# Ledger of designs, part 126: peptides against a protein of PDB entry 5EFW

Target 1, 141 residues: chain A of PDB entry 5EFW
Amino acid sequence: TTLERIEKNFVITDPRLPDNPIIFASDSFLQLTEYSREEILGRNARFLQGPETDRATVRKIRDAIDNQTEVTVQLINYTKSGKKFWNLFHLQPMRDQKGDVQYFIGVQLDGTEHVRDAAEREGVMLIKKTAENIDEAAKEL

## One batch from the design tools (peptide; made by RFdiffusion4, then SolubleMPNN)

Design b1_p28_2_s4 (from b1_p28_2, 18 letters changed)
Fold by OpenDDE base, seed 3:
Structure b1_p28_2_s4 (fold): chain B 141 residues (1-141), chain A 28 residues (1-28)
Amino acid sequence: as target 1 above (141 residues)
Amino acid sequence: DEELEELLEKLLEELEKALRKFPKQEFL
């Protein structure tokens, strides 16, 4: 679809369904993670986690979902083939016109290194802008 | 930018409608 072809790494999840599954994934996300769409849809995004993924960071993501808030973190993720990458990840709720949480959008910026300082600030700006653009669009539904 | 946002809104609306009609189907 046109939405799938947006050249950003992102997913949409549905917190109203059991275990907050991915209901949409961009083509770029599939390319990054080396999964097919069929392998991803209906699953919780935790399949990206592995041995070196910081559990405390994962908890921050879980808490944000439970509390219906946004969060920005960096964590180790794994591709299907087991390749590690640093994921600068931003998550925020997508709300309907009544203000109720409808979906979450997760935006990923991948890298070989944990980023800090200027590089981190630039990355955060990018992924937040992407998520916010989609969130604002969703509010008009 | 703005045109993309409008398109996204329409696509999300259609997605939501599809999910309501076919809750037991695979997600789009």
Scores: peptide ipSAE 0.024, ipTM 0.546, DockQ to the pose 0.100
Fold by OpenDDE base, seed 2:
Structure b1_p28_2_s4 (fold): chain B 141 residues (1-141), chain A 28 residues (1-28)
Amino acid sequence: as target 1 above (141 residues)
Amino acid sequence: DEELEELLEKLLEELEKALRKFPKQEFL
């Protein structure tokens, strides 16, 4: 689909379903993570976590979901083949016109290294802008 | 993007329905 072909790493999850499963994944996300769409849809995104994933950072993500807020973090994730990457991750709720959370938008910027300073700021701006673009598309439906 | 918006609405609605009926099952 056109949405799947957006050249950004992103997923949409449904917190109204058990365990907040992924309901949509971009082609780029599939390529990044080395999973098929069939392997991902209906699953919680925690399959990207592994031994070196910081549990405190994961808790920040969980807290943001529970509190229906946005969060931006960096964490170690793993591809299907077990390759580690640093994920500069932004999550934000997608709300309906009533203000109720319908979905979460998760945007990933992958890298071999943990980023800081100007590189981090640039990456954060990029992934936030991507999330906003997806959200704006949804609001105009 | 109008096409993107239309696709988002349709796809998310259908996927949500599918996932509610068949949790953690393949849709596509």
Scores: peptide ipSAE 0.029, ipTM 0.557, DockQ to the pose 0.050
Fold by OpenDDE base, seed 4:
Structure b1_p28_2_s4 (fold): chain B 141 residues (1-141), chain A 28 residues (1-28)
Amino acid sequence: as target 1 above (141 residues)
Amino acid sequence: DEELEELLEKLLEELEKALRKFPKQEFL
């Protein structure tokens, strides 16, 4: 399917709705998190957080949403089965032609290890590029 | 990646169509 051809973990959320729910998720994201589409649509992505998720990092994400800015962080997330993974996460607003925030684009890069140095730089570049691709596609609509 | 962009455009177009057809409140 078209979705199957997009081998990137991403979601689109709607900050205009209460609690900024996920309104779209890629198949790869569902596979990563082990949730069905029905289980996550309409929910805030905080269900990925757990005991070892750094609250200060979560606050950075919240602040970015509240301030309508982009953020890149790395945090512990949990799959439905409770498996921990390091999530290199990039979030950025998707704005309309008037400059108003319509959505947020969230891109995730999963790993078993906390990435540093060259690996981190490469991962950041990848997830930012993916987010930009989504944003650019949206601007053409 | 032009191919990815085209795919994403199609997906977003379908998403926007869906959002126009269904009340946003359905996501609440």
Scores: peptide ipSAE 0.025, ipTM 0.543, DockQ to the pose 0.038
Fold by OpenDDE base, seed 1:
Structure b1_p28_2_s4 (fold): chain B 141 residues (1-141), chain A 28 residues (1-28)
Amino acid sequence: as target 1 above (141 residues)
Amino acid sequence: DEELEELLEKLLEELEKALRKFPKQEFL
């Protein structure tokens, strides 16, 4: 679909279903993670975590979901083949006209290095803008 | 999961309709 072909790494999840499963993934996300769409849909995104993933950072993500708020973090993730990458990750709720959470939008920026300072600010700006654009598209329904 | 498939189909249909209003560059 046109949505799947957006050249950004993103997923949409459904917090109204048990364990907040992925219900949509972009082609770029599949390429990054080395999974097929069939392997990903219906699963919680925790399959990207591994031995060196910081548990405190994972808790920040969980807290944001539970509190229905946004969060931006960097964490180690793993591809299907076990390759490590640094994920600059932004998550935010998608709300309906009444303000109730319908979905979460997750946007990923991958890299071989942990980014700081100007590079981090630039990456954060990019992934937040991407998430807002996806949210805006949903409001036009 | 049949319920997930139905949800995905509905979401994609509506999102595809909405995204036609935005150029590809809007997501950069």
Scores: peptide ipSAE 0.033, ipTM 0.599, DockQ to the pose 0.026

Design b1_p28_3_s1 (from b1_p28_3, 14 letters changed)
Fold by OpenDDE base, seed 5:
Structure b1_p28_3_s1 (fold): chain B 141 residues (1-141), chain A 28 residues (1-28)
Amino acid sequence: as target 1 above (141 residues)
Amino acid sequence: SWAEAERRRVERALEEYRRDPSSMPDTW
C-alpha cells in the first residue's frame, strides 16, 4: 500500500485487540528489524527488546499506553539476527472523530546510534513530524 | 532461534494477560 511505502520506520498497533498487536508496519521498519511482514503482524512490539533493553524505559512506554499519551525515549532494540541498535522511539495515540484512541503510532529514527544534545533534538522533531504525517495519511485511507 | 524463543515469551505473556488483565506485560 501507499502507507507501507512511506520511507520511514514506523508501526501502527491496535490497543483494542488483545496484547496491543502490530497491525501495520512500513517496509523500512521491516528492513531495519530484519523481519518479514508475516512475522510481525499480529504480535506485540516487545519482540524488539532484549537483554540490554532498559526496563525503566520500557515502563515509560507502558505508562504512556495506559494513560493514552505520547512518549519519546531511547532504548536498545534488537534485530531478528540479534544485532543491537539504539532506537530513538516516539509513540502517540491516533484518535477517532470522537476523540477515542483507536490506534498507537510508533516511529523509530533511521539512525542506529545513541544520540544526544542537538542531534537528539533534531531526531525528536523528525520522528514527531513523521508521526503526524502518518496520522493524517492513515485517516485518509 | 532467538526469534522462536521470543515468540514463546510473548505467547506466555499473552496467556497471563488473558487470565488476568491486570497482569498486562511490558510492550515495545
Scores: peptide ipSAE 0.193, ipTM 0.647, DockQ to the pose 0.175; fails the geometry check
Fold by OpenDDE base, seed 2:
Structure b1_p28_3_s1 (fold): chain B 141 residues (1-141), chain A 28 residues (1-28)
Amino acid sequence: as target 1 above (141 residues)
Amino acid sequence: SWAEAERRRVERALEEYRRDPSSMPDTW
């Protein structure tokens, strides 16, 4: 689909379905995580977590979902082959015309290192802008 | 193992979610 071909690492999840599963995943996300689309769709994104994923950071993501707010964090994620990467992650709700949350947009910026200072600020700006672009694209479909 | 512990954690979270659908298991 047009949405899946956006050249950024992102997923869209549906909090109205059990366990908030991924309903869309970009080609870039599949490449990053080393999964097929078939392996991803219908699953909660927790499969990205592993032994070194900070549980407190994951709780921040959960709190944002529960409160229907946006959040930006950095956490350790894992590819299918078990490769670790630092994920600068941004999550925000996608709302309908009535203001109700329909989906969540999750954008991932991968790196080998935890980013700070200017690099972090740049990454945050990028993933937030990407999320806004995805929001617009999804509404047009 | 970590995998076993995580499986138990997820199961507990799913049980909580079933009891309160306004909650959500840990994700991402």
Scores: peptide ipSAE 0.184, ipTM 0.652, DockQ to the pose 0.182
Fold by OpenDDE base, seed 4:
Structure b1_p28_3_s1 (fold): chain B 141 residues (1-141), chain A 28 residues (1-28)
Amino acid sequence: as target 1 above (141 residues)
Amino acid sequence: SWAEAERRRVERALEEYRRDPSSMPDTW
């Protein structure tokens, strides 16, 4: 089974390249966002943002990248056709044996509504666990 | 339009990033 066939919404980005572009996207992510792989690879993930995307939440993601830490947030994202969705998003660094950041793993849980309480906790647990699984899978390829 | 304004915002952020790679532009 190839990494791209994992039935989760995720991307891998390369912060060592200019603008931290997406270097890998799962099939599920492509289906969610309505983009082709060719339209996504080599681009920064900001193309998912739109008019109602909270800039303060985006800044939290930027700060996490700058500080090389993980972050979990909910934000409005947009598909290629312009459809809004709530993205429960988790980002974490993938580190080498020396502890240096090689990549970032971004995992998305989509929804038509903002999730709260138990649903949010379950979603957070799922996307964090998924990120760890992707980290291990990517190292083995 | 919003799209045009956002394009300009992103371009400014990229220019800043090129000048100072220690700070990445807004992402996701």
Scores: peptide ipSAE 0.187, ipTM 0.656, DockQ to the pose 0.182
Fold by OpenDDE base, seed 1:
Structure b1_p28_3_s1 (fold): chain B 141 residues (1-141), chain A 28 residues (1-28)
Amino acid sequence: as target 1 above (141 residues)
Amino acid sequence: SWAEAERRRVERALEEYRRDPSSMPDTW
């Protein structure tokens, strides 16, 4: 679809299904993570985690899902081949016209380094803006 | 191994979710 061709790393998940599986992934996300779309759809995004992924950071993501709120964190993720990358990650709910959470949007900014200060602020602004654009695009489908 | 520990962690999280669907397993 046109949504899949957006040149940003993102997924959409369905919290109304068991284990909040990925129901949509951009082409860029597939390229980043080295997975096929078939390998990803229907799975919880935890497959990106590995030995050096901070569990406390993962818990922050879980808390945001449970509370149906947004969160922005940095965590170690792994590609299919086992390569580590720093993921500046933003998650936010997509709400329907009634205000109920329909989906979550997850946006990833990949890097070889943990970013701080101005670089982090810039990245956060970028991924948040991306999430808003995805929210708008998804509503138009 | 980490993989074995993670499998156990996920299983426990799924069990918790099945008991209380308002709680999601750890993700991403």
Scores: peptide ipSAE 0.173, ipTM 0.634, DockQ to the pose 0.182

Design b1_p28_3_s2 (from b1_p28_3, 13 letters changed)
Fold by OpenDDE base, seed 1:
Structure b1_p28_3_s2 (fold): chain B 141 residues (1-141), chain A 28 residues (1-28)
Amino acid sequence: as target 1 above (141 residues)
Amino acid sequence: SWREEEERRVEEAREEYEKDPSSMPDTW
């Protein structure tokens, strides 16, 4: 779809289904994570976690989902081959016209390095802007 | 192993979600 071809790393999940599964993934996200689309769709994004993933950071993501709010964090994720990378991650709800949560949008920075200070601020602005663009694009589908 | 522990945590979180649909399992 046109949505999948957006040149950014992102997924869309459906919290109205059990376990909040991924329902869309961009081509860039597949390349970053080394998974096929078939391997990802219908799964919860927790498959990216591994031994060095900070559980407290994961809890922040869960809390944001439970409270239907946005969150921005950095965490260690793993590719299909087991390669570690730092993920600057932003999650936000997509709401319908009634204000009810319809989906979540998850955006990942295209870099694999841990970022700080000015680089982190720039990355955060970029992924938040990307999430807003995806929100608007998804409403047109 | 980490994987076995994570699988248990995921199962516990799923059970919690089934009891309270407002709660989601650990994700990402």
Scores: peptide ipSAE 0.195, ipTM 0.592, DockQ to the pose 0.179; fails the geometry check
Fold by OpenDDE base, seed 3:
Structure b1_p28_3_s2 (fold): chain B 141 residues (1-141), chain A 28 residues (1-28)
Amino acid sequence: as target 1 above (141 residues)
Amino acid sequence: SWREEEERRVEEAREEYEKDPSSMPDTW
C-alpha cells in the first residue's frame, strides 16, 4: 500500500486484539529491524527488546498503552541478527471520530546512537510530526 | 485465512506470555 511505502520507520498496532499486535509495518521498519513482514504481523512489538533493554523504559510504554496516551522514550532494541541500536521511539493513539482509540502508531527514529540535548529535541519533533502524518494518511485509506 | 492465522498467532503468544510473564518483557 501507499502507507507501507512511506520512507519512515513505523508500525501500527491494534489494541482491540489480544496482546496489541502489529497490524501494519513500513518497508523502512522492516529494513531497520531485519525482519520480513510475515515474521512480525500479528505479533506484539516486544520482540525488539533484549537483555540490555531498560525495563523501566518499557514500563513507561506499557503505562501509555494502558492509559491510552502518547509517550516518547529512548531504549535499546535488537535487530533479527541481534544487533543493538538506540531507538528514539514515539507512541500515540489513533482515535476515531468519536474519540475512541482504534490503533497505536509507533514511530522509530532511524539512528544507532543515543541522542541528547538539541539533537534529541529535534528528533522528538520529527517523530511526532511523522506520527501525525501517518495518523492523517491512515484515516484516508 | 490470513486473519485467522494472525488471530491464532496472537493468541498463542498471549498464552505463552501468561504462562510465564517473567520470561520476556510484558509489552512493546
Scores: peptide ipSAE 0.199, ipTM 0.599, DockQ to the pose 0.170
Fold by OpenDDE base, seed 5:
Parts: C-alpha cells; sequence; structure tokens
Structure b1_p28_3_s2 (fold): chain B 141 residues (1-141), chain A 28 residues (1-28)
C-alpha cells in the first residue's frame, strides 16, 4: 500500500486484539529491524527488547498504552541479528470520529548514540510530525 | 509455522490477561 512505502520507521498496533499486536509495518521498519513482514505481523512489539533495554522506560510505554495517551522515550532495541541501537520512540493513539482508540502508532528514530539537547528536540519534532502524517494517511484507507 | 506459533502466544497472553489484567506483559 501507499502507507507501507512511507520512508519512515513506523508500526501500527491494534489494542483491541489480544496482546496489542502489530498489524502494519513500514518497509523502512522492516529494514531497520531486519525482520520480514511475516515475522512481525501479529506480534507484540516487545520482541525489539533485549538485555540492555531499560525496564523502567518500557513501563512508561505500558502506562501510556493503559492510559491511552502519547509518550516519547529513548530505549535500547535490538535487530533480528542482535545489533543494539538507540531508539527515539514516539507512540500515540489513533482515534476514530467518536474519540475511541482504534490503533496505536509507533514511530522509531534509530541512532548509534543516545541523543540529547538540541538533537533530541529535533528528533522529537520529526517523529511527532511523522506520527501525525501517518494518522492522516491511515484514516484515508 | 511462525504465524501459528505467534497466534498461540497471543492466545496464551489473552488467557492470562483475562485471569489477571495486571499480569499483562510490558510492551515495546
Amino acid sequence: as target 1 above (141 residues)
Amino acid sequence: SWREEEERRVEEAREEYEKDPSSMPDTW
């Protein structure tokens, strides 16, 4: 689909299904994580976590999902081959016309280092804008 | 298959959640 070809790292999850699985992944996300689409669809995104992933940061993501709010964090994620990367991650709910949560949009900005200060602010602006663009595009499908 | 195994994991997670919603694993 046109949505899959957006040159940004993102997934869409369905919290109405058991374990909030990924129902959509961009081509860029597959390339980043080194997984096939078949390996990802239907799974909860926790497979990106590994030994050095901060559990307190993961809990912030869980809290945001439970509260149906947005969150932006940095955490260590792992590719299929076991390569770790810093993920500047933004998650936000996608709501229907009634205001009910239909999906979550997760956007990833990958890097070799933890970003701070101006670089972090720029990254946050980028991934938030990307999430809004995805929200609009997905509503048109 | 990979899909069948993942579907099984999803179902197991669903069953655990129905028993105790606080047991839902962390995500992402």
Scores: peptide ipSAE 0.213, ipTM 0.631, DockQ to the pose 0.161; fails the geometry check
Fold by OpenDDE base, seed 2:
Structure b1_p28_3_s2 (fold): chain B 141 residues (1-141), chain A 28 residues (1-28)
Amino acid sequence: as target 1 above (141 residues)
Amino acid sequence: SWREEEERRVEEAREEYEKDPSSMPDTW
């Protein structure tokens, strides 16, 4: 689809299905994480976590999902080969016309190291804007 | 510093995972 060709790292998950699985992944996300699309679709995104992933940060993501809110965090994730990377991550719900949550959009900043201050603010603005663009694009499909 | 706090959190997460890999949060 045109959605998966957006040149940003993102996934869409379906919280209405068991275990909130990934239902869409961008080509960029697959390249970043070193997985095929077949290896990703239908799985919960927890496979990105590893030994040095901060559990408290992951809990913030869980809380946002449970409360149907947005969240922005930085956390260590792992590629398929076990390579660590810092992920500036933004998650937000995609809602229907009634306001009910249909999906979650997860956006990862490209090629990230841990960022602070102005660089972090810039990255946050970028990934939030990307999430909004994805939200609009997904509604048109 | 912020760096020392990040390093501490990473180390704590590593130690907890090594003790029990099933302790890893079962969400995103």
Scores: peptide ipSAE 0.181, ipTM 0.538, DockQ to the pose 0.770; fails the geometry check

Design b1_p28_3_s3 (from b1_p28_3, 15 letters changed)
Fold by OpenDDE base, seed 4:
Structure b1_p28_3_s3 (fold): chain B 141 residues (1-141), chain A 28 residues (1-28)
Amino acid sequence: as target 1 above (141 residues)
Amino acid sequence: SWAEAERRRVEEARREYEEDPSSMPDTW
């Protein structure tokens, strides 16, 4: 689809299904994480976590989902081969015309390094803008 | 090797997260 070809790392999840599974993943996300589309679709995104993933940071993501709010964090994630990377991650709800949560959009920064200060602020602005663009694109398809 | 041990630990942790989401990190 046109959505899959967006050159950004992102997924869309469906919180109305059991375990909030990934229902869409960009090609860039698959390349970053070293998974096939078939290995990811229908699964919860927890497969990106591992031993060094900060549980407190993951709790912030869980709280945002439960409260139907947006969140931006940096956390350790792992590729299929077990490579660690820093993920600057933004999550936000996609709402319908009634204001009800339909999906979540998860965006990962293109870089795999831990970012600070100005670079972090720039990255946050970029991934938030990307999420808004995806929200609009997904509604029109 | 360290890399092989790390991959194994990651795979084991991922399996545990998927089997019991109530006790492990449950998203992203």
Scores: peptide ipSAE 0.208, ipTM 0.590, DockQ to the pose 0.244
Fold by OpenDDE base, seed 2:
Structure b1_p28_3_s3 (fold): chain B 141 residues (1-141), chain A 28 residues (1-28)
Amino acid sequence: as target 1 above (141 residues)
Amino acid sequence: SWAEAERRRVEEARREYEEDPSSMPDTW
């Protein structure tokens, strides 16, 4: 689909289904994580976690999902082959015309190191803008 | 330092994960 070909790392999840599974993943996300689309669709995004993933940071993501709010965090994630990366992650709800949450949009900016200061601010602006673009694109499809 | 605090947090998270991987929250 046109959405799959957006050259950004992102997924769309469905909180109305059990365990909030991924229902859409960009080609870039598949390349980043080293998974096939078939391996990811229908799964909760927890497969990205590993030994060095901060539980407190993951709890912030869970709280945002439960409260239907946006969140931006940095956490350790893992590829299929077990490679660690720092994920500057932004999540926001996608709402219908009634204001009800239909989906969550998760955008990932990968890096080898934790980003700070100007680099963090730039990354945050980028992933938030990307999430807004995805929200608009998803409404048009 | 911040770097020392971050390393400590990562080590604590690693220990907790190794003790019980199922204790991790069910999301990203």
Scores: peptide ipSAE 0.194, ipTM 0.565, DockQ to the pose 0.777; fails the geometry check
Fold by OpenDDE base, seed 3:
Structure b1_p28_3_s3 (fold): chain B 141 residues (1-141), chain A 28 residues (1-28)
Amino acid sequence: as target 1 above (141 residues)
Amino acid sequence: SWAEAERRRVEEARREYEEDPSSMPDTW
């Protein structure tokens, strides 16, 4: 689809389904994580976590989902082959015309390194803007 | 420093995993 071809790392999840599974993944996300689309769709995104993933950071993501709010964090994620990378991650709800949460949009920074200071601020701005663009694009489908 | 705090968080997460490898991580 047109949405899949957006050259950004992102997924869309459905909190209305059991375990908030991924229902959409961009080609870039699949390339970053080394998974096929078939391996990802219908799964909760926790498969990206591993031994060095900060559980407190994961809890912030859980809290944001439960509270239907946005969150921005950095955490260790793992590719299919087990390679670690730092993920600057932004999550926000996608709401329907009634204001109810329909989906969550998760955006990952293109870089795989931990970022701070100016680079972090720029990255945060980028992934937030990307999430807004995806929100608008998804509404047009 | 922020780097030291980050290392501590990573070490804590690793320890928790090693203590209970059968525990499933939270969502996402």
Scores: peptide ipSAE 0.218, ipTM 0.561, DockQ to the pose 0.704
Fold by OpenDDE base, seed 1:
Structure b1_p28_3_s3 (fold): chain B 141 residues (1-141), chain A 28 residues (1-28)
Amino acid sequence: as target 1 above (141 residues)
Amino acid sequence: SWAEAERRRVEEARREYEEDPSSMPDTW
């Protein structure tokens, strides 16, 4: 679909299904993570975690899901081959016309280093803007 | 320093994961 070809790393998850599985992934996300689409769809995104992923940071993501709110964090994620990367991650709910949460949008900005200060602010602005664009595009489907 | 605190957090997370990989919550 046109949505899959957006040149940004993102997924859409369905919290109405058991374990909030990924139901959509961009081509860029597949390239980043080294997984096929078939390997990802229907799974919870926890497969990106590994030994050096900060549990407290992951808990912040969980709290945001449970509270149906947005969150922005940086965490260590792993590719299929086990390569570590720093993920500047933004999550936000997609709501229907009634205001009920239908999906979550997860946007990833990958890097070899933890980003701070101006670089972090720039990255956060970028991934938030990307999430808004995806929200709009998904409503048009 | 921040770098020292981050190293400690990473090491703690690694230890906890190695002890029980299923203890990681159901998120990214």
Scores: peptide ipSAE 0.201, ipTM 0.563, DockQ to the pose 0.754; fails the geometry check

Design b1_p28_3_s4 (from b1_p28_3, 13 letters changed)
Fold by OpenDDE base, seed 3:
Formats: sequence, C-alpha cells, structure tokens
Structure b1_p28_3_s4 (fold): chain B 141 residues (1-141), chain A 28 residues (1-28)
Amino acid sequence: as target 1 above (141 residues)
Amino acid sequence: SWRAEEEERVRRAREEYEKDPSSMPDTW
C-alpha cells in the first residue's frame, strides 16, 4: 500500500527547506495528533509541543537535527484538542546514495503513556525498526 | 509554483519566529 497507509505513527521532514517542515505524515499520525494532513504539511513539528514539554528534551532533538544524527527521547506532546500524551520519539536522518542527508524520519510510539525500563527498551527497539522500514519504503521520495 | 509558494510560506513563518522566539516553543 501507499506510504501514508503504513500503520505506524510517523512523519518525514525536509531539512533542505526552511524550518525543516513536515512533507509527509502517516494516517496513523494524523489520527494520533487529531490534525488533518492539510493542517500539518509544510509546518515544523513544533506544533506538537506545549507548556509542559521539557525544553531540554526539545533541545536534544534540535541538536540531533543540526548534527545530522539520530536521537530517541520521551516528551510531552499535545493533540489539536489540547490533550497531553507521552511520546516516545525516534528521529533519524534519511541519506541518499552519496551519504548526504535528504530527509528526517520521525517515529512516535503507539500509545500515550510514559514507558520505563523493559517496556521502554522494547518500545525503542520497535520505533527504531519502524524507522528503518520507512527509510526503505521511502526511497522513491 | 507549489514548491515556491510552500518555501515562501515556510520562510515567512521562520522569520516571524526568529523575531520573537519566546512566542512559541523551541524549534525541532
């Protein structure tokens, strides 16, 4: 099926455009966040943040983008209706055949709860594997 | 056309944020 219909929460962003906007979002991500596709395409993913989002954690994400590296964090995000949820989030660069960063893949764990210990480790493994699968599926972008 | 319009929209949004970064969350 199409990339949008992959039953995982993810976005793809374009760091080559100003402010690294979202250029792709899965249907699951839209459902999770309560936004339409039209509301989020062309926007920076900061719209998920809110008053209780830890600024230091956000800075880790920014640093990873600036350094073109991967990062995995947990942070408070907000839906369109203002509902808070814990997001186990993984971000990694998608590179072209020359090794240059073309896009970033952002994957959000299914669910809205803070995860710890073994559950966190399992979640991390899952979202990382998901990101790799998306990387492979998105080669035609 | 569409790309140019999108790039301009994103550029403007970034410039507004840069004028007053305290008005919204840190960029990702």
Scores: peptide ipSAE 0.206, ipTM 0.601, DockQ to the pose 0.158; fails the geometry check
Fold by OpenDDE base, seed 2:
Structure b1_p28_3_s4 (fold): chain B 141 residues (1-141), chain A 28 residues (1-28)
Amino acid sequence: as target 1 above (141 residues)
Amino acid sequence: SWRAEEEERVRRAREEYEKDPSSMPDTW
């Protein structure tokens, strides 16, 4: 689909289904994570976590989901082959016309290192802008 | 330093995971 071809790392999840599974993944996300689309769709995104993923950071994501709010964090994620990367991650709800949460949009900016200061601010602006673009694109479908 | 704090965080995270590998992460 047109949405899949957006050259950004992102997924869309459905919190109305058990365990908030991924229902959409961009081609870029598949390339980053080294998974096929079939391996990802229908699964919770926790498969990206591993031994060095900060549980406190994961709790922040969980809290945002439960509270239906946005969050931006950095955490260690792993590819299918076990490669670690720092994920500057932004999550925000996609709401319907009634204001109810339909989906969550997750945007990933991958990096070999934890980003700080100006680089972090730039990355945050980028992934938030990306999330807004995805939100608009998804509404058009 | 922030690096030392990060290394300590990573160490603790690894130890926690190794203690209970069967535990699932909460979410993403």
Scores: peptide ipSAE 0.182, ipTM 0.624, DockQ to the pose 0.756
Fold by OpenDDE base, seed 1:
Structure b1_p28_3_s4 (fold): chain B 141 residues (1-141), chain A 28 residues (1-28)
Amino acid sequence: as target 1 above (141 residues)
Amino acid sequence: SWRAEEEERVRRAREEYEKDPSSMPDTW
């Protein structure tokens, strides 16, 4: 789809299905994570986690989903080949006209290190803006 | 080792979700 061709790392998940599976993934996300689309669709995004992924950070993501709110965190993720990367991650709900949550948008900014201060603020602004753009684009589908 | 433990954790969490939809495995 046109949505999948957006040149940003993102996924869309469906919390109305069991285990909140990924239903859309951008080409860039596939390239980053080294998975095929077939390997990802229908799965929960937890496959990106590994031994050094902070469980407390994962819990923050879970809490945001449970509370139907947005969250921004940094966590260690792993590619299919086992390469570690720092993921500056933003998640937010996509709501329908009634205000009910339909989907979650997850945006990833990859890096070799944990970012701080101005670099973090810049990254956060970028991924939040990206999420808003994706929300707008998804409404056109 | 970690992957096997995680898979078991996820399995248990899914079973819990089936019993209580307010519960869900850790995500992302």
Scores: peptide ipSAE 0.196, ipTM 0.625, DockQ to the pose 0.179; fails the geometry check
Fold by OpenDDE base, seed 4:
Parts: structure tokens; sequence; C-alpha cells
Structure b1_p28_3_s4 (fold): chain B 141 residues (1-141), chain A 28 residues (1-28)
């Protein structure tokens, strides 16, 4: 099974390229966001943001990228057609054997609902586990 | 009211976004 066919919403970005563009997207991610692969490859993921996306939450993502750390947040994103959805999002660096950041892995929770309490905790565990699985799968390519 | 403040916040955010959608930082 190819990485693209993993039934999870995720992308891989390349921070070594200008503007940290998406270099890989799962089929599920494309379905969620209503974009084609051609429309998103080579672009920064900011196209998912819109008027009601919380700027402070966005800053947390930026800080994590700058510091090369993981982060988990929940924010409003938009589909191609302009539909708003709540995205429980996890980002983490993919490192080489020397510990240098090669890529970032971004995982979006299945569904579009804002989650709280136990549901949020379960979602966080799931997307973190998914990110680890993707990290291992990508290293084997 | 908190609702009126939130509506104004959203309105301002929308106007900013419509002026320059690319002004948002490196995010997802």
Amino acid sequence: as target 1 above (141 residues)
Amino acid sequence: SWRAEEEERVRRAREEYEKDPSSMPDTW
C-alpha cells in the first residue's frame, strides 16, 4: 500500500524548500479539503485558513515550526468551497538519524467537529499515533 | 455584549483576509 492510500488525513511538508510547501498529501486529506493533489502540492498549508481562523492558534503552529517541535491545536479551517470545519491538528518534525529535521508531518483528525474533554484526549492520542506511523512508513520509502 | 464583540472580531478578521489572503503565516 502506498503512503497516499493510508486512510488518515495527513500531509508532509518540506521546510528545506521556500515557504515549507506540501510535498505529499493523502487521498483522505484531499477529500476532506475538497482540493485536488495538483492544487495543493508545492503550496504552503496556509490556504486552509480563513477569516475565523484564530490567529493565536496559528501562532502556536508557527512557533512549533520555528522551534522544530511538535504541537497539537484545534482551529477553524476551510475547504475549497469555503466550508468551515474544526480541525484537531497535530504537527511534528520528521528527523533523520542525526536528529536534523527533514520534513514536517501534519495530521488532521477524522471528521469536522470541535471536540472537548475525553473526545479531545482520544483524538489527540490518535493523531499523534498516526503521525508516528507515518514517520516510520515514510522512512521506509 | 460578548456576542457583539465576537461578531466585530470576526468581521475585522474577514476584512483583513479579503484584502490579502496570503498574509497569514506559515500554518495549516
Scores: peptide ipSAE 0.244, ipTM 0.596, DockQ to the pose 0.400; fails the geometry check

